# Ledger of designs, part 138: peptides against a protein of PDB entry 3B8E

Target 1, 230 residues: chain A of PDB entry 3B8E
Amino acid sequence: PFLIFIIANIPLPLGTVTILCIDLGTDMVPAISLAYEQAESDIMKRQPRNPKTDKLVNEQLISMAYGQIGMIQALGGFFTYFVILAENGFLPIHLLGLRVNWDDRWINDVEDSYGQQWTYEQRKIVEFTCHTPFFVTIVVVQWADLVICKTRRNSVFQQGMKNKILIFGLFEETALAAFLSYCPGMGVALRMYPLKPTWWFCAFPYSLLIFVYDEVRKLIIRRRPGGWVE

## One batch from the design tools (peptide; made by RFdiffusion4, then SolubleMPNN)

Design b2_p21_1_s1 (from b2_p21_1, 18 letters changed)
Fold by OpenDDE base, seed 1:
Structure b2_p21_1_s1 (fold): chain B 230 residues (1-230), chain A 21 residues (1-21)
Amino acid sequence: as target 1 above (230 residues)
Amino acid sequence: DEVLEEARKLLEKAREEIEKY
């Protein structure tokens, strides 16, 4: 998000504190949850044919899969960001190159896509309004990510939700998201203004996309054992 | 409420630390 912020010169979609909350708050418990996940039956039955090459290939494939999921997460976040800004009068195309004027506290007449002038304070409020739903979007997408990462080859429907720690992780990250979204003072404290509950659903398509992506991937793996998608 | 307040304080503290950098 920060790279896109710099490259596109758009208003900051996700604050540093929000990033920290994602990394430490939303990723930690899920990571722990995965560490305690019961070994998938197929993993236990795997016989490495060539330990050196197979390990390396597997690490590369895992890294690639996580990279792809991360891209989908980012896309979901940016989608939410653009939707919110558009709802507030800033269309995506108008945001390009706007950062300089956006962040200038001395400019109080930045126009939106409809010619409405925005003061610096108003702009910052809407910017901070984007931080929360971006975060929430990441959390919602992480629900799918966490669930799909539970297994390597088996469908979620096959493996089930047996890990209580996983369930706790889902609860914790959701609770954190709710806390950050609705607790008074978060706008001032974390630059995370409250969001409408409807914004939680903005991420669902991307969560579903990740879920479908992984299920398809796993289906391919099951049908073509040893394939490059594994 | 107490838990929320504690969490808020922790987050505020974290923010303050981040702002130092």
Scores: peptide ipSAE 0.000, ipTM 0.260, DockQ to the pose 0.090
Fold by OpenDDE base, seed 4:
Structure b2_p21_1_s1 (fold): chain B 230 residues (1-230), chain A 21 residues (1-21)
Amino acid sequence: as target 1 above (230 residues)
Amino acid sequence: DEVLEEARKLLEKAREEIEKY
């Protein structure tokens, strides 16, 4: 998200504090839960693959899969960001290159896509209104990521949801998202303004996309053992 | 490192507050 912010010169879609909350709060516990689940499902139960040939290929494919999932997560967040800004009069095309004027407190006549002028304070309210939904979108997309990453080859339906730590991670992420979204004072303290409950659903298509993507990937792996997708 | 520590402290406080409810 931060790289796209720099490259596209768009208004800041996600605050630094919220990024830290994602990295520490929503990624760490899930990562631990996944480490335990992978140990139980893939490492302990699978016959050791030939460590010389399969290790490098698997590491590359895992890194690629995580990279692809991360891109889908980012796209989900940016989608939510663009939807909110569009609802407030800023179409995505208009946001390109707008950052410099957006962040200038002395410019109080930044025009939206419809010619409406926005003061600095109004722009910052809209920006901070985007932070919480962006964060929530990432969390909701991470639900799917956590569920799919529990196994390398088996579908969610085959493996089931047996890892209590994973389930705890899902609840922890959700609770954190709810707290940061609705607790009084978070708008001032973390620049995360409260969001409408409807914004939680904006991420669901992307969560579903990740889920479908991974299930298709796993299906291909099962049908073509040793293929480039494994 | 300082920013990370502050963020961790904020997250810990947030967790503590969530656990109180």
Scores: peptide ipSAE 0.000, ipTM 0.232, DockQ to the pose 0.054
Fold by OpenDDE base, seed 5:
Structure b2_p21_1_s1 (fold): chain B 230 residues (1-230), chain A 21 residues (1-21)
Amino acid sequence: as target 1 above (230 residues)
Amino acid sequence: DEVLEEARKLLEKAREEIEKY
């Protein structure tokens, strides 16, 4: 998100505090939950043919898969960001290069896509209004990520959701998202303005996409062991 | 607390102004 912010010169889609909340609040408990997840029985049974090469290849493939999932998460966040700004009169094309004027406190007549002028304060409210939905989008997508991370090869339906810590992690990150989104004063303290409940659903297609993507990947791995997708 | 309250009031006013548009 930060790189796209710099390259496209768009208003900041995600604040520093929000990033910190993601890293510390939403990722830590899930990571712990995964540490307690029972190793896949197939991982234990599959002796590496070559311990050096097979481990390295597997680590690279895992890293790539998580990278792809991260990209889908980012796309979901940006989608939500652009939709919110569009609803407030700023079409995506108009946002390109707008950052300089957007962040200038002395410019109080920045025009939207429809010629409406926005004060600095108004613009910042809209910007901060985007931070919360972006965060929530990440959380919702992380639900799918957590579920799919339980197994590398087996379907979620085959492995089941027996890890109580994982379930706790899902509730914890959701509770944190709700707290940051709706607690009074978060707009002032964290620059996270309240989120309309409808915006939670904007992330669901991306969560589903991740789930489908991973299930398809796992299906391919099961049908073609040792493929490049593993 | 006073600064936060003042900031809150300012933000609420700004929000109300945005909602008018």
Scores: peptide ipSAE 0.006, ipTM 0.271, DockQ to the pose 0.022
Fold by OpenDDE base, seed 3:
Structure b2_p21_1_s1 (fold): chain B 230 residues (1-230), chain A 21 residues (1-21)
Amino acid sequence: as target 1 above (230 residues)
Amino acid sequence: DEVLEEARKLLEKAREEIEKY
């Protein structure tokens, strides 16, 4: 999100402090929980890997985490961001290159897509209104991400939800998201304005997308072991 | 309320430190 903010020169979709809260607060506990995940039912049945011929597990894991699933998460967040700004009169195409004028406190006549002029204070309210739902979208998408990362080959329905630490991680992420979204003072401290409960559902299609994507991927792996999808 | 206020102060301080970089 921060890289896109700089490269595309759009209004900041997610505050730096909020990003740190995600990395340290919402990602760390789930990551630890995955370290305690039970082995897949078929892992112990596999023959020893040949390190000279077999693909590196690390490359596959990195590809899934940052190249595929992470991209879907980012898309979910940006979707929410663009929807909110569009509802306030700023269409996505109009946001490109707008950051310089957007962040200038001396410019109080920035026009939206409909020619309405926005003061600096009004623009910042809209910007901060985007931060909370963007954050919540990431958390909701992480529910699916965390669940699917439990296994490489087995379906979630086959492996089950036996890791209590994972369940705790999901709870912690949700509780933190609720706290940051609704606790008084978060608008000032973290630039996260209160979130309407309906915005929690905005992320559900993306969570479902990740879930379906991974289940299909795992299905392909089961049918074609050793393929590039593994 | 006092605990919450202290937490806010700490968060604001942390924010200020982060913004220096």
Scores: peptide ipSAE 0.000, ipTM 0.247, DockQ to the pose 0.035

Design b2_p21_1_s2 (from b2_p21_1, 18 letters changed)
Fold by OpenDDE base, seed 4:
Structure b2_p21_1_s2 (fold): chain B 230 residues (1-230), chain A 21 residues (1-21)
Amino acid sequence: as target 1 above (230 residues)
Amino acid sequence: SKVYEEALKKLKLAREEIEKY
């Protein structure tokens, strides 16, 4: 998220403290849980592989767990960010390069996509309104990502949910999200304004899309071993 | 909570102004 913030020069979608909360509170436990995830049933049934093949499998699993999940989470968060800003009159294209003017307290006439002028205070309210939904979206997307990344080839329905640590991580993330979203004082302390319950659902279509996409990918892998999608 | 309520009020006002256009 921070890299995209710099590259796109958009208003800050998520505060640094909130990012820290994600890293420590939502990413750590799931990452540990994935490290202790049970091997896929097909892997366990395989004859001892060539060390090269096993290394490749491990590298791919690590890439999915740490690289792909992170990217998908960021995309989900930014999706929510853009939705909220669009709802408040700032279309995604208009946000590109807007950061400099957005963060300037002396500019009180920043125009939105519809020509409405926004004061610095109004802009910051909208910005801080994005923080909580962005965070919650990341958590909700993590639910799907963690579930799909536990397997490479097998579907979630085939492998099941056996890792208790993973399940604990999901609950911990949800509890943290609820705490940060609704605990009094978080708006002041973390610049995370309380979230309307409806915004919890904004990430679900995205999570579902990822889930479906991954299941389709896995289905293709099962039907066409050695395909380009592996 | 108070900050949030005030922020919501301001957001509502801003939205109402936007809807006029």
Scores: peptide ipSAE 0.010, ipTM 0.364, DockQ to the pose 0.020
Fold by OpenDDE base, seed 2:
Structure b2_p21_1_s2 (fold): chain B 230 residues (1-230), chain A 21 residues (1-21)
Amino acid sequence: as target 1 above (230 residues)
Amino acid sequence: SKVYEEALKKLKLAREEIEKY
C-alpha cells in the first residue's frame, strides 16, 4: 500500500500504524496457524524422493503461497479503496497524481471527477473513511485465503476445517477488526473512522470469487495432474 | 462519536452536492 501510494501519487489508502497492526496482529496468528495445519493426504503419500530438493521446493511453495496471500489482500484492499472513493466522486484514473494537491492544506478547491470542489477537511474525512474498510477488507479476504491455502489439490469441502488453531485465528482477526473499527478513540489514534456494518460485506464478493477460482483450479489439478495450473 | 457524526454530516452534504451534478 505504501509503495503504491508513492509510485502512483494517490491519496494514502491505509495509515502506517494500521499497516503495522495488519503485519503484526492480523498476519502473524494466521501464519502460525498454517504451520500447524494437517498435511494434505496426497502430499503425505508421496515419499520424499530427495530430502534436500524436496525441502527447497516446499520452502519455495510456502513462500509463494504467503506472497500470493499478501498480494490478494492488497488487491482486495485497493478494490474497496477505489469503490469508496468512486462513490464519493473520485474515479481511479483521477486519483493518479492527485496526492500533492490532496495533501496540501492550502488547496481547498481540489476537483473530483465530476467537477465538485473539495476542501482539505472534506478530503481528509474521505481518506480516513477509506482506512477502516481497507483493513476490514484485508481481514475478510484472509478468511477465504487462509481456508483455501491449507490445501493445494483437495477441496476445502473434502478436508474440512480440522485445525482448531486456524479457526481460533479467524475469530481473533475478526475480533481485532471489530475492535479497531468500533472502539472509541481509534479515529484519532489510528486515523480509522467507525465502519458502517454494510462495509463488512463489500469484500465478500471478492472473497467468494477467490474461493470459487481456487476450487476450480483445484478441480483442474485433480483432473489433470502435472498440468501447468499446478 | 461527535467527531464521527460531524464527519458523516460533512460527507453526506458533499455527496448531496455531487448528486446535483
Scores: peptide ipSAE 0.014, ipTM 0.439, DockQ to the pose 0.020
Fold by OpenDDE base, seed 5:
Structure b2_p21_1_s2 (fold): chain B 230 residues (1-230), chain A 21 residues (1-21)
Amino acid sequence: as target 1 above (230 residues)
Amino acid sequence: SKVYEEALKKLKLAREEIEKY
């Protein structure tokens, strides 16, 4: 998100505090849950593979988790960001290159896509309104990510969701998202204005996409062991 | 919160102004 912010010169989609909350609040517990996840039944039944192949497998898991899933998370966040800004008169094309004027507190007449002039305060309110939904989108997408990371080859339906730490992680990140979204004063303290409950559902298609993608991937792996998808 | 209410009022006003265009 930050790289796109720099490259496209768009208004900041996600604040530093929200990034910190993601790193500390949403990623830590899931990581712990994965560490305590019961070894996939397939891993336990397989003879210890050559240490070199096991390292490669771990690198692939890391690359898949942080690469592809991270991209889908970012896309979901940006989608929500662009929808909110569009609803407030700023079409995506108009946002390109707007950052300089957007962040200038001395410019109080920044025009939106419809010619409406926005004061600095109004612009910042809209910007901060985007931070919370972006964060929530990431959390909702992380639900799917956390679930799919339980297994490499087995379907979620086959292995089940008996890990109490996983359930706790899902609850914790959701509770954090709710706290940051709805706790009074967060708009001032963290620049995260309250989120309408309807915006939580904007991320669900992306969570579903990740889930479907991973299930398809796992299905391919099960049918074609040793393929390029593994 | 008062801040949220003020922000919502500003957003509402901004939206109403946009709809006039």
Scores: peptide ipSAE 0.012, ipTM 0.398, DockQ to the pose 0.019
Fold by OpenDDE base, seed 3:
Structure b2_p21_1_s2 (fold): chain B 230 residues (1-230), chain A 21 residues (1-21)
Amino acid sequence: as target 1 above (230 residues)
Amino acid sequence: SKVYEEALKKLKLAREEIEKY
């Protein structure tokens, strides 16, 4: 999000501090939960034929899968960002290159896509209104990510939700999202204005997409062991 | 939740500030 902010010169979709909260608060516990996850029965049963080459290929495939999931996650956040800005009169195409004028406190007549002039204060309010739902979208998408990362080959429905640490991670992420979204002072401290509960549901299609993607991936792996999708 | 209600109030205020101009 921050890189796109710099490259595309769009208004900041997610604050730096909020990104740090994601990395430290939402990603760490899940990562630990995955580390303690019981190896899939199939992973333990199959001796690697060539441990050096097979591990390398496997690590590359896993990293690519995580990279793809991460991209979908980011797209979900940006979708929410663009929807909110569009609802406030700023179409996505109009946001490109707008950052310089957007962040200039001396320019109080920045025009939206409909010719309305926005003061600096108004622009910052709408920007900060985007931060919260972006963050929440990331968290909701992470629910699916955490659940799917539990298993490499087996469907989540087959292995079930037995990892208590994973469940705790999901709960912690949700609690953190709720705290940052609704706790008084977060608008000032983290530039995260309050979020309507309806915005939590905006991320569900992306969570579902990730879930379906992973289940399809796992299905392919089960049907074609040793394929490029593994 | 009181926290939720306060959050909604802040959201409404923010929207009102946007609409003033």
Scores: peptide ipSAE 0.013, ipTM 0.334, DockQ to the pose 0.049

Design b2_p21_1_s3 (from b2_p21_1, 18 letters changed)
Fold by OpenDDE base, seed 1:
Structure b2_p21_1_s3 (fold): chain B 230 residues (1-230), chain A 21 residues (1-21)
Amino acid sequence: as target 1 above (230 residues)
Amino acid sequence: SEVLEEAKKLLELARELIEKY
């Protein structure tokens, strides 16, 4: 997300605070839980055919697969971001290159896609309004990601939700997201303005997409052991 | 510096919550 912000010169979709909340509040406990997760039975029993080449290839393929999941996650966030800005009069095409003027507090007449002028304060409110939904989108998508990434081959239905710490982490990140979204003062303290409840559902298609993607991937791996998809 | 400031705010908030509950 931050790279797209820099490259496209769009208003910042995900603020520093939200990034920190993801890293420290959302991902940390689940990540710890995954460290204590029971090893996948097939992973422990599987010996590499060629320890040198297969390990390297496997690590690369896993990295790419998780990278793809991360990209889908980011797309979900950006979708939410663009929808919110579009609802406020800023179409995605108009956002390209707008950052310089957007962030300039001395320019108080930035025009939206419909010719309406926006003050700096108004623009920042809209920007910060995007931060919370983006964050929530990430959290919702993380539900799928964290659950599916605990295994490489087995489906969620086969492996089950055995790690109580992971389950706790999922509830924690959700509770944190709700707290940051609806607790009074969070807009001032953390630049996270209240979220309309409907925006929680904006992430669900992407969460489902990741889930389906991973299940299909795992299905392919199970049917074709040692394939390039692994 | 901005990251640090935001991190401090988050920590302060966490502290306040811990103290409150």
Scores: peptide ipSAE 0.000, ipTM 0.267, DockQ to the pose 0.050
Fold by OpenDDE base, seed 4:
Structure b2_p21_1_s3 (fold): chain B 230 residues (1-230), chain A 21 residues (1-21)
Amino acid sequence: as target 1 above (230 residues)
Amino acid sequence: SEVLEEAKKLLELARELIEKY
């Protein structure tokens, strides 16, 4: 999110504190949960044909897969961001290059896509309104990511949901998201204004997309063992 | 350190905005 913020020169979609909350709050428990995940039955039974080459290929493929999933997650967050801004009069195309003027407190006449002028305070309210939904979107998409990370080759339906720590992690992330979204004072403390419940659903298409993507990927791996998708 | 400083500035701004409204 921060990279796109810099490259596109758009208003900040996610606050630094919120990013820290994601990194510390949503990534730690999942990482622990994955450490305790039972090895996939295929992984336990299969010796690498060539430990040197197969390990390197596997690491590259895993990194690419996680990179792709991460891109889908980011797209989900940005989608939510753009929807909220569009609802407030700022179309995505208008946001390009707007950051400098957006963040300047002395400019109180920034125009939206419809010619309405926005004061600095009004702009910041809208910006902060985007932070919470963006965060929540990431959390919801991470649910899918965590679930699919359980297996490399097998479908989630085949492996099952036996890891209690993973389940706990999912609830913890959700509880954290709810706390940050609805606890009084979070607007002051974290620039996270209360989230309308409807915005939780904005992430679901992307979560579904991740699930579908991963299942298709795994299906290809199962059908073509040793392929480039593995 | 820069990120932290920016975060603090943003928090202060948020406080000001909330107090204003």
Scores: peptide ipSAE 0.000, ipTM 0.228, DockQ to the pose 0.021
Fold by OpenDDE base, seed 3:
Structure b2_p21_1_s3 (fold): chain B 230 residues (1-230), chain A 21 residues (1-21)
Amino acid sequence: as target 1 above (230 residues)
Amino acid sequence: SEVLEEAKKLLELARELIEKY
């Protein structure tokens, strides 16, 4: 999000402190949970044909797959960001290059897509209104990501939810998201204004998309073992 | 209780960062 902020010169979609909260609070525990996940039974039983070449190929394919999931996750966050700004009169096309004027305290007549002028204070309220939903969207999308990461070939329905640490991680990140979204003072401390409960559901299509994507990928792997999607 | 403790730790860290910068 910060890189896009700099490159595209759009208003900041997610604050740096919020990014730190993601890294420390929502990514760390889930990552640990995945380390304790029992290896998929078919992976453990399958000896590599060529330990050097097959391992490297598989690692590259896995890395690419998670890279794709990460892109879908980012798209979910930005979708929420653009929806909120559009609801406030700023269409996505109008946001390109707007940052310089957006962040200038001396410019109090920045126009939206409909010609409405916005003061600096009004713009910052809208910006900070985007931070919480963006963060929550990431967390909701991570639900699907964490669940699918436990297996490479088997469906989630086949493997089940046996890892108690994973369940704890899902609960922890959700509780943290709720705390940051609704605790008084977070708007001042973290620039995360309170979130309407309905915005939690806006991320669900992207969680579903990741889930469906992974299930389809796994289905292809089961039908075509050793394929390029593995 | 564990979730709350972790949340408190994160909040404290955030406060420290805000005070430092």
Scores: peptide ipSAE 0.000, ipTM 0.265, DockQ to the pose 0.043
Fold by OpenDDE base, seed 5:
Structure b2_p21_1_s3 (fold): chain B 230 residues (1-230), chain A 21 residues (1-21)
Amino acid sequence: as target 1 above (230 residues)
Amino acid sequence: SEVLEEAKKLLELARELIEKY
């Protein structure tokens, strides 16, 4: 998010507080839950042919897959961000380069895509309104990530949802997201203004995309062991 | 440094909002 923020010079889509909440609140408990997940049925059966080279290659491929999933997460967040800004009169093309004027407290006549002028306070409310759905989008997409990360080769349908700690992690991150999104005073305290509950569903297509992507990947791995898709 | 500056801006705005309420 920050790289796109710097390159495109757009209003900040994700605040520091939300980032901290993701790192400390939504990622830690789920990560611990994955440590208690049942081992893959094939991990013990498939010894690397060359322990040095095959292990390194596998680690690189896993890292790349997580990178791709992270990109899909970011795309989902940005999609929600752009939709909300567009609904408030700021089309994506108009946001390019707008950051300087957007953040200037002395400019109270920033124009949207339709010629409406926005005060500093008004546009900051819109900015902070975008922080919440971006965060929520990340959480919803993380549901899929947690589910698919149980295994590298086996389908979720084969492995099942047996880990109670994982279920607790999903509940915890969702509860945190709901608390930060709808608790009174969060707009003032954390710069997270309330969002309509319907916006939670904006992340679902991306969550589904990640799920389908990973299931297809795993299917390919099962059919062609040792391929570059691992 | 950019994150810190943004954090400072947010803190300042929070202070302004707290003073208004």
Scores: peptide ipSAE 0.000, ipTM 0.218, DockQ to the pose 0.021

